# Ledger of designs, part 171: peptides against a protein of PDB entry 6FRK

Target 1, 411 residues: chain A of PDB entry 6FRK
Amino acid sequence: NEEVLNAMLKEVCTALLEADVNIKLVKQLRENVKSAIDLEEMASGLNKRKMIQHAVFKELVKLVDPGVKAWTPTKGKQNVIMFVGLQGSGKTTTCSKLAYYYQRKGWKTCLICADTFRAGAFDQLKQNATKARIPFYGSYTEMDPVIIASEGVEKFKNENFEIIIVDTSGRHKQEDSLFEEMLQVANAIQPDNIVYVMDASIGQACEAQAKAFKDKVDVASVIVTKLDGHAKGGGALSAVAATKSPIIFIGTGEHIDDFEPFKTQPFISKLLGMGDIEGLIDKVNELKLDDNEALIEKLKHGQFTLRDMYEQFQNIMKMGPFSQILGMIPGFGTDFMSKGNEQESMARLKKLMTIMDSMNDQELDSTDGAKVFSKQPGRIQRVARGSGVSTRDVQELLTQYTKFAQMVKKM

## One batch from the design tools (peptide; made by RFdiffusion4, then SolubleMPNN)

Design b2_p20_1_s3 (from b2_p20_1, 10 letters changed)
Fold by OpenDDE base, seed 2:
Structure b2_p20_1_s3 (fold): chain B 411 residues (1-411), chain A 20 residues (1-20)
Amino acid sequence: as target 1 above (411 residues)
Amino acid sequence: EEKEELKKLLEELEKERKLK
């Protein structure tokens, strides 16, 4: 029993390391999981794999929870939000995404460019803000970010803005002069929230970077960027551990709408390659797709058919950035996306839909589609011939469906 | 011994990640 536990923990630890989870956190997680698993309960014939997965999931949820309630803006008040982070972290883009998020919710939102270090920083912010119809402030002549930030905050306070976002200078390296500048800006504007923006793609460097910011400035919130369909997001755990601050949002792409509130359960599910059905449902609801109520109701009842999967694929094709949404579907994670660009992923989805187009209503509407095919193997051959694919391609589709349907039954 | 094997495996994985 202990050998089986150790072998499974080795697999999980490897997968977490491959997901950019910090080595120290993986070690701690392994120890915590070992202490949380009763070996006697594992002897009683319980599915050892499920028990270990549940223990791992529970410990990962704890690692994402800093035990601190996230700051939230107060409606009808002036809320100053200061952004900090390295250059290339996506900080400036994230300022615009957050401003747009609040604007769409009916908040009076504005942007301040206090980045005097980067040539064209103000022009870039101005372009993004203008496209989103967000009011902005900055200077082409003032070189002191403290003056710009103070003047901009005062201006927008006097104009009764509710959300005042201040973008600061990012640098390529952790320099003492950057931290001093950030402290001077923070002292001048007295922000209600300081948001650290971190690039998830930096992997193991997330801990050291996040710690360096937290040791110098009162980081209260984290935003993780570049959580595209390929980014497993393990660096986010390192950011939470180092900053002791909650992740409030994630950036999931380059578009201004590629921004969502952080949800712990979906994020950990995605990190483990389990998929994110809840996030898919939420994203589908945000799009106000009329056909969603019937699908959501079936999902709530643990019913999932091949037709329901087909309808989800149609919805995914309507939703735009395909890479993000595929990563939310169980069995369409890293292995589906790792082999190609967005166009190849769309071509694969279209191939799966073409296979399903060759299925009959009995096959599509069965709550156990895989069992229908397993009982009558001649159906696989018919569908394969009808869609011009191999019997293996149909079996792979049924395997993906089975994984998805098993996950829906656990929700 | 298991801690040392895990340490070695982690060091190998860190080396492989620096090589990619």
Scores: peptide ipSAE 0.015, ipTM 0.492, DockQ to the pose 0.041; fails the geometry check
Fold by OpenDDE base, seed 4:
Structure b2_p20_1_s3 (fold): chain B 411 residues (1-411), chain A 20 residues (1-20)
Amino acid sequence: as target 1 above (411 residues)
Amino acid sequence: EEKEELKKLLEELEKERKLK
């Protein structure tokens, strides 16, 4: 029993380390899981594997929960949100994404560029803001970020903006001068929320970086970027642990829509490589695709057909940046995205749809489509010939469908 | 394979947690 526990914990710990989870947090999780598992209950013939996994999942949820409620803006009030983070963290892009998110939710939102250190920071913010039709403030001549931030905040307060986002300077290194500047800006504008933006791809450096920011400024929220890449976001756990602040949003690509509210359960599922069906459903709901109500209702009932998957692929193809949405689908994340640009991912979806176009209504509308094909292997050969693909390509599609349908049945 | 099985079971446990 202890050997089985230790073996499974070793696998989980390895998977978490491969996901860039800090070694210290992995050790703590291992100890907490060991302490939470009653070895006597494991002896009683309960599914030992299920108990260990429940304990692991529960401890991962605790690692993502700082025990502090996330700050939320108040409607009809002036909410000042200051962004802090290193250069290359995606901070400036994330400011625009957050502004666009709130604007789409009907908030009167604006952006302030107080990044005087980076050449072209204001032009970049202005370009992003203009494309999104977000009001912006900044200066080409003022070099003091405190003055720019103060004037911009005052202006937008006087104009009754509800969401006032301040982008600050980021440096390539943790420098005392950066932290002093951030503190001076924070003191001048009195932000309601300070958001630390962290790149998920920095792996084990996340803890030290997040701690350095928290030790200097009152970070109250975390946004994790680049969760579309090879980074599984394990560094996010390190940021939460170091900042004692909740993750509020994640950046999942380069597009302005590549931004979503943080959800603990889907994130842990994705971190473990399970996919994020809940985030996919939310993203589908955000697009107000009226045709998806029936799909969402079926998903809520644990029903998922090959037709439902086809419709979901059509919706994904309408949504644009496929990287995120595919990364939310179980079994599409690692192998589908690791090698392909957005066009290649779209071509792969189109190939899968072309395979499904050669399926009949009985195959498409079956709640267990993979079992229909497994019972009658001649169907695979028919579909393969009809779509001009290999029998292997059809089997891979059915494997992906099975993974997805199993997750939906688990919703 | 074991990583996929671990995935599959954590998903089941997440379901059981939403039902409580």
Scores: peptide ipSAE 0.000, ipTM 0.344, DockQ to the pose 0.045
Fold by OpenDDE base, seed 5:
Parts: C-alpha cells; structure tokens; sequence
Structure b2_p20_1_s3 (fold): chain B 411 residues (1-411), chain A 20 residues (1-20)
C-alpha cells in the first residue's frame, strides 16, 4: 500500500512540477497528503487513485487560500487601488480590465497612469481607457510618478469617483530605486488596496518575485495574468504563499473581457488537468442559459445540427470571453481554439457563422449535416461562393461540426 | 433541476474524457 501511494504521489508531484508549482510547495504538499491519507481506507478497496486525487485537491485548495479575506471596494466611498508588478507582467492591461469590470458593474471608475519610466505607457493606458470609455489621468511632461499619482487621486476624489486605479511603472527585481519609487507612490496616495500582478508563465521565479514586492509594499491582493496558453498557473500558489494575499482575479487573454473573478475550485481542477467543469457550470449559471432547455433536450437525445451549432456560437458571442468558456468545456481542447488571442477566436467564430449563413435549411437542420455535404460536394462549392471563403474553410467547419456531433452522440 | 442536469452531463463528459 505505501509503495502504491508513493508511486501515485510521484506522478502527481511530477504533474505539479510540470504545471510550474514551486518545488518547495510540491514537497510540502507531498508530506501533507501522506499525513492526510488513511492507509486503512486505501486497504479497504476504495479507489486509491480517487482518494489520492481528493487529498491532493484538498491540499492545493489550502495552498491557494491565504486565510485572509479579499479586500472589496465600498460603495459610495473613494477606493484607491494601486497596481504593482514586473514589466511585462500584463499590469497595465490588467488595470484596464479591472477598471472595465467595475465600470460594467455600475461603479464610477477611473484610471491613473503613474508610469513615467516606460516610454508610451500613458499612450497605451489612454488607448485602453478610451476604448473602454473609462476616464483617465496622466502626464506627458511630469516625470515624478508621486506627483502624477497624487494629483490624479485628488482630482478623481474631488469628482466623487468610487474606483480609482493607479498603474505604476513595471519594475525589475534588481532595480532598488524603482522599488523605492513604488513605496513613495504608495505612501503619498495611501491606497485602500495594493494589487500585485503576476505573469503565470514565469514559473519557478514566482515565489522570489512575489516576495520582493511584498517586502517593499503591503501587497493585499494578487492578480494572475497570461493563463491563456500552456501555463497551468502553478506559479500562482507561490505568489499566494509569498504575499500571504488572495488571488482576486485572473487574466485569460489579451482582450479587455479576458478577465474573471478568481475561483479556487476551477483553478485547482485546471491545474490538475481535471478540466474546469465547476467554472463552466458557474459561467453557464451566470449566463442564465435557462433559455437553452431546448438545446439540453437535443443534447440528451444525441441530436446536434449545424443550426444548433450556430445558435451555440451566438450564445457564446453574447457571453463575451469565448476562450475561457471553450477552454473549460471537456473535449473542446486547444484544437478548436487556434493559439490566437480572443479577438482572433471571435473573428474565427464570426467567420464560421458567416459560412453557416450561406447554408440552406436542409443543410442547417440535418441531423447529419456532414453527410449531406459529403453526398453532394456541389453544396460545399455553393456555400464557399456564398460566404466568400475557400472550399477548404467550409470543409474545416464541417470537420469541426462532425467532431461536435460525434461527441454529442456519445452523450 | 436543469442546473443539476447540466452538472451531471458535464460530469459524464469528464468521465468519458478520462476513459480515452
């Protein structure tokens, strides 16, 4: 029994290391799991794999929970949120994502660019803010970030803004002068929350970077970015451990909508490669897809048409962050989503819908749409001409539809 | 009830994915 436990824990530890989980945390988790597993229950013929997976899952949930309640803004007050993080962490983009998130929830939100170090930082923030219709402040001439941050915070407090987000210069770990500047900004504006933005792709470096920020400023929240790809986000556990601060949001792409509240269970499930079923259920529930009763009934009967796929694409387009939803659906692996950004994925969906707009009702409503096109290849040429695409693009759509319809028929 | 059915359906899909 102990040999079997050790072998299975070795596989899990390997998978966690491949997911960029810090080696120290993996060692600690292995010890905690060994201590939590009842070897007598393992002897009783229970599914040893499920027991170990559950114990690992439970210990990972504890590693993501710092035991500190996340800061939340107070309605009708001026809440100052300062962003800190490395250059290239996605900090500036994340400021805009968070501002847009609060604006969509009916908060009077604004952005301040206190990044004087990076050329074009203010132009980038201004472009993002203008696209999202978020009020912004910054300077092209003032070089002191303390002055810009103080003036911007004062201005927006006087205008009764509820959410005041301050973007700071991206720092390098070796730049003590830049860390001192970050502390001076924090001392001048007295933020209600300091958010550390971390790139998930930095892997084993997450602990040492997160600690360097926490040692200089009172980081109270973490946002993890670049979870759109092969990064399983194991470095996020290191950031929580080092900052002793909760993850409040995750960034899952380049689009302003590629931003969601952090959920522990979905994140750990994804980290373990179990799929994000709970997060999918939660998103489906948030979207009031109650109007999909007719779809659920069709799915239960193993029926899936090109029209049903079209309606699903419409629903997904209404949902916004398509990349996040598809990545959460079991079997909608990386093959359907080109390695492109969410905008490319949405453009791809719109292209697929435009191809389907050139199909007739017999093609759309067929329980075997792919067979209708395979029996009469002239239909592919007609649809290709009607939609202004290649015959290859239509064949790729039909191949995708066939994969979906086969998955639904097995349900 | 529908939420529980969707949950069951997703759990079944996850089981099938693990069987491949």
Amino acid sequence: as target 1 above (411 residues)
Amino acid sequence: EEKEELKKLLEELEKERKLK
Scores: peptide ipSAE 0.000, ipTM 0.273, DockQ to the pose 0.050
Fold by OpenDDE base, seed 3:
Structure b2_p20_1_s3 (fold): chain B 411 residues (1-411), chain A 20 residues (1-20)
Amino acid sequence: as target 1 above (411 residues)
Amino acid sequence: EEKEELKKLLEELEKERKLK
């Protein structure tokens, strides 16, 4: 039993390290999991694998929970939100995404560019804000970020804005001059929330960066960016540990809609390579598509048909930001999420739907669609001919469906 | 059975999150 535990913990620890989880956190998690597992319960015939997976999942959930309630804006008040983070963290883009998120929820939202260090920072913010129809403030001539931030906050307070987002200068390295500037801005504007923006792709550097920001300014929230494609997000655990602050949102692409509220369970599931079906369900529910209840109920019963997959692809196509949703579907590996543009991902989904359009109701509505095709290989050839694709393309679709259906059956 | 336990657990953890 102990050998099996140690072997499985080794696999999990390897996967977490490959997910950019800090080595100290992985060691602590391994010890906590070992202490939480009763070896006698493991002897009683329970699936040792599931018990270990559960214990690991529970400990990862604790690592994402700082024990502090996330700050939330108060309706009808003037809420000042200051953004801090390195250059290239996605901070400026995330300011626009957060502003757009609150604007879509009916908050009177504005943006301030207090980044005087980066040439074209104000033009970039202005471009993003104008596209989203968000009011903005900044200067082409003022070089003191404290003056710009103070004037912008005062202006938008006087205009009764509810959400006032301040973007600050980012630098490529932890520099004392950056931290002093951030502290001066924070002292001048007295923000209700300071948001640290972290790039998920920086891996093991997340702890040291997050700590450096928290040691200088009162970081109360974390946003993790670049959780699209290859970033496994393990650095987010390091940010929570260092800042003692909750993750409030995640950025999952370049589009302004590539932004979502942080969900612990989906994030940990994705980190473990279990996929993010819950986040997919939550996003599908946010669209208020009437057919969602029936799909959620089927998913809850571990039933998933090729028709349910087709309907899910139709919903995904309606949602727009493909990068987020395809990354939530188990078995659509990184190769399906290749660095292709949204149009290529859409073309791939359309191809899969066209293959399914050549299937009959017996094939589409079977709770074991792959077995229907495996029992009668002539069906694969019929569907391939009907859709103008190779038999290999149909087999690849059935393989993807099988991976998804196996995961839904594990839910 | 074990699938229902993992599901119940995810549901419990989600309920605990909504209660905090």
Scores: peptide ipSAE 0.000, ipTM 0.291, DockQ to the pose 0.033

Design b2_p20_1_s4 (from b2_p20_1, 10 letters changed)
Fold by OpenDDE base, seed 2:
Structure b2_p20_1_s4 (fold): chain B 411 residues (1-411), chain A 20 residues (1-20)
Amino acid sequence: as target 1 above (411 residues)
Amino acid sequence: SELEELKKLLEELKEEEAKR
C-alpha cells in the first residue's frame, strides 16, 4: 500500500514540476498529502487513485489561497490601483485589460502612464487606451514618475473617476533604483491596491521575483499573464506563496478581452490536466452560440458523440485563441499544446476534423463511437483512406474521444 | 466516479469559498 502511494505521489509530483510548480511547494504538498491520506481507508478497497487525486487537489487549492481576502474596488469611490512588475511581464497590456474590464462593467475608468524609463511607453499606453476609448494621462517631457503619477491621480480624482490605474516602469532586472522609484510613487499616490503582474512562462523564477517585489512594496494582489495555454501556471502558486496575496485576474492572450477574474477551481483543474468544462461552457455561453444549449444539455446528461466533439472543434475555431479552448478540453491540454505553436495546433485540429468528415452518421452520432469502430475494424481503414491519414491517426482520435466521453459520462 | 468526486469536491470548495 505505501509503495503504491509513493509511486502515485511521484507521478503527481513529476506532473506538478512539469507544470512549473516550485520544488519546495511540491515537497510540502507531498508531505501534506501523505499526512491527509488515511492508509486504513485505502486498505478498505476505496479507489486509491481517487483519494490521492482528491488530496492533491485539496492541497493545491490551499496553496492558491493566501488566507487573505482580495481587495475589491468600491463603487462610487475613487480607487487608485498601482501596477508593479518586470518589463515583459505584460504589465502595460494588463493595465489596459483591467481598465477595459471595469469600463465594460460600467465603471468610470482611466489609465496613467508613469513609465518614464521605457521610450514609447506613453505612446503604447495611449494607443491601447484610445482603441478601447479609455481616458489616459501621461507626459512626453516629465521624467519623474512621481510627478506624473501624482498629477494624473489628482486630475482623475477631480474628474470623479472610480478606477484610476497607474502603470509604473518595468525593468529587465531587479534593480534597487526600480524599487525605490516604485516606493516613491506608492508613497506619493497612496494606492488602494498594489497589483504585482507576473508572467506565467518564467516558471521556477516566479518565487524569487514575487518575493523581491513583496519585500519592497506592499503588494496586495497578483495578476498572472500569458496563461494562453503554453504556460500551465504552476508559477502562480509560487507568486501566492511569496506575496501572500491572492490572484485576482488572469491574462489569457494578446487581445484586450483575453482577461478574466481568477477562479481557483478551473485553474487547479487545468494545472492537473483535467480540463475546464465549466470554463468552456461559460466561454461558449459568452459567445451566444444558439447551438450551445443542446450541447450543454447533452453534456449534463453524460452524452457525448463524435459529432458533439466535431461541433466543439467548430466552436473552438470560431472562438479565437485556439490554445485557450483546447486547454479547457480534457485530454487535449497536455499532449496537444506542449509541442506546437498556435498554427500547428490549428492544423492538428483541422486534421482531426478532416478525419471526422470521413465518418458516417452512425459513427458520428453513436454514444460510444469507439465501440462502433472496435466492433468493425474495417471502419477505421475506410475512414483512414477517406481522410488520407494512417489507421493510427484514426485510432488516436478515437482514444481522445474515449477519454473525453469517459469524462463527460463521469460529470 | 472520479469526476463526481471531483464535482463534489468542487462544490464543497465553492461552498467553503462562499462562506469566507
Scores: peptide ipSAE 0.000, ipTM 0.259, DockQ to the pose 0.030; fails the geometry check
Fold by OpenDDE base, seed 4:
Structure b2_p20_1_s4 (fold): chain B 411 residues (1-411), chain A 20 residues (1-20)
Amino acid sequence: as target 1 above (411 residues)
Amino acid sequence: SELEELKKLLEELKEEEAKR
């Protein structure tokens, strides 16, 4: 029993370390899991594996829960949201993404560029805001971020804006001058929420950086960026632990739509390399494709066909940034993303769709498509010949479908 | 791998929690 526990915990700890989870948090998780597992209950013939995995999951949920409720904007009020973070964290892009997110939800949103340090910060914000049709404020002449922030906040309060987002200056390093500037801005505008933006790709540095910000400014929310890359987001756990603040959103790419509300469960699944089917479904729902309701209803009933997968691939192809969406699909994670640019990922999806185009309606509409092919191996050879691919390529598709369908049946 | 089975069951547990 203890050997099995230690083996499973070793694998989990390895996976978490490979996901850039701070070694202290990994150790704490190991200890908490060991403490939460009654070894005597494990002896009584309960599925030892299920118990260990439940304990691991529960402790991972706790690691992303700071024990404080996320701040939420109040409708019909002026909500001032100040962004803080290092230069290159994606802070400026994230300001625009958050503004766009609230605008799409029918909030009267605006952006203020109080980043006077970065050359072209205001032009970048203006460009992003203009593309998204978001009102913006900034100055080409004023160099004091406090003045810009104060004037912009006052202006937009007077115009009854509901979401007033203030982008601040970043530095390449933790400098006292940056923190002093952030404090001066915060004191002047009295934000309802201070959002720390963190780059997930900084790995083990996440804790120290997040702590440095929290020790200087009252960070109340975290946004994690660059979760489209190789970063599995383990640094996010470090940020939560250091800031004692919830992750409210994640940035998943460079597009303004590459932004989603943080969900604990999908995040843990992704962190462990399980994919994020819920996040995929949510993104598909946001596209308001007519067939989405029918697909979601099928998914809710644990029905998933090769046709449903084909339709999902079509939706993915419409959504743009392939890396994110593929990373949300189970079995498309590390191996699919590791080698290819977005075009190569697109070509791979098109290849999979071309294989499915050679399937018949019985194969496509079966709720157990893999079993249809397993019962009649001649179907694999037919499809392979019809699509101009190897029998191996068809088997790989069916393996991916099986992984996906198993996840959907669980949903 | 034990990790894949861990993943599989973490997903089952996710769903059990989402139904609560």
Scores: peptide ipSAE 0.005, ipTM 0.294, DockQ to the pose 0.044
Fold by OpenDDE base, seed 5:
Structure b2_p20_1_s4 (fold): chain B 411 residues (1-411), chain A 20 residues (1-20)
Amino acid sequence: as target 1 above (411 residues)
Amino acid sequence: SELEELKKLLEELKEEEAKR
């Protein structure tokens, strides 16, 4: 029993490390999970894998909870939100995304570009802000970010803006001059919230980066970016641990609307490769696709066929931001997205659909499609020949279907 | 069902998050 537990914990720890979870956090989680698992309850015939997954899930939920309530803006007040983060973290884009989010919620929102270090920073912010119809402030001539930030904050306070977002200079490296500049800006504008923007793709460096910012400025919130990419988001746990600050939003793409409030449960589910079924359902419902009700009913009944998977792939292809939606599908997030851009992901779905186009109605409409193929291996060979793929490609599809169907049966 | 347990756990976690 203990050997099986240790083997399964090793697999989970490996998956977490491959998800860019910090090695210290993975070690701590492993010990916490071991301490939380009653080996006697595991002996009683409970699904050992489920118990371990549950214990891991519970400990990951604790790791994303800093024990501090997220700052929220006060309606009818001037809320100053200062953004901090490295160059290339997506900070400037995230300022625009957050401004747009609050504007869509009916807040009087504005943007200030206090990035004087990067050439074209103000032009980029101005372009994004203008496209989103967000009021903005900045200078082409003033080189002191403290002056720009102070003047911009004063201007927008006097104009009774409710959300005043200040974008600051990002640097390529942790430089003392950056941190002093950020501190000077923070001291001048007295922000109600300081948001650290972190790129999820920096992996194991997330801890050191997040800590360096927290040690210099009073980071109170974290936003994680580039979760649409190859990053599995494990670095977010490092940011929470280092900053002791909640993740408030995630960036899920390049578009201004590729931005969502952080949800603990969906995030941990994605991190574990379990997918985000709730977020998928929410996104599917938001898109008001005609087939949504039929899908939701099938999901509620734990019924999932290869045809249902095919129809979902068609729906996903219609939804546009394909990477986000695939990352929400159980078993597709980790294995499917990690290997390419949106075009490659679409090409892979199209390949899977082409394999399913070579299946017959009995195979497609079976509530146990994988078992139909396992009982008659000649079907795999037929489908492989019909679709021009290897028998391995068909087996991989059936493995993905089985993972998904098992998750739907657990719904 | 495993879902009811997961939903119950998710609800318990939502309630714990709401109490903080």
Scores: peptide ipSAE 0.000, ipTM 0.232, DockQ to the pose 0.027; fails the geometry check
Fold by OpenDDE base, seed 1:
Structure b2_p20_1_s4 (fold): chain B 411 residues (1-411), chain A 20 residues (1-20)
Amino acid sequence: as target 1 above (411 residues)
Amino acid sequence: SELEELKKLLEELKEEEAKR
């Protein structure tokens, strides 16, 4: 039993390391999981794999919970939110995404560009703000970020803005001069919240960077960017551990709408390759795709056919940023997105649809489509010939369908 | 059943988060 536990924990630890989870956190998780699993309960014939997965899931949930409640803005008050982070972290884009998020919720929102170091920072913010119809402040002539931030905050306070977002200068390296500038800005504007923006694609460097910011500036919230399916999100755990601050939002792509409130459970499910069906449902509902209500109801009833999968693929192709939605589908997230760009993912999906186009209605509409093919292997050969693919490609599709249908039946 | 247990666990965790 202990050997089986150790083998399974080794696989999980490897998968977490491949997901950019910090090695210290993976070690701690391994110890915590070992301590939480009663070996005597594993002897009672319980599904050892499920028990370990459940223990891993619980310990990952604890790792993303800093034990501190996230700051939330107060309606009808002036809420000053200061952004800090490295250059290239997506900080400026994230300021615009957060402003747009609150604006869509009926908050009076504005943006201040206090980045005087980067040429074109104000033009970039102005472009993003104008596109989203968000009021903005900045200067082409003032070089002191403290003056710009103070004047901008005062202006928007006098105009009774509720959400006042201040973007600051980023740097490529940890420079003491940057942290002093950030501290001077923070002291001048007295922010209600300081948000650290972190790029998830930096992997194992997340801990050291997040710690360096927290040691110099009172970071109270974290936003993780570049979770567009290539970044496996393990760096988010490192950010929470280093900052002791909650993740409040995630950036999932380049579009202004590619921004969502952080949900612990869907995030951990995605990190473990379980997908995010709740987030998929929420996103489908937000897109008002009327044809998907019938699919959502079937999914809620544990019914899932190859036709339902085909229709879901058609809907995914219509929903825009393809990477985000595939990453939300159970069994597609890790394997589909780990290799290639959005175009390759689209090509793979089109290939799967072409395979299904060679299936008959009995195969497509069966609630046990994989069993229909397993009972009559000649169907696999027919479909393979009809779609111009190998029998292996059809078997891989059926394996993916089976994984998804098993998850839906468990729902 | 397993995802009902996971959903139940998710609901229990949401209830624990709502109690904090």
Scores: peptide ipSAE 0.000, ipTM 0.245, DockQ to the pose 0.028; fails the geometry check

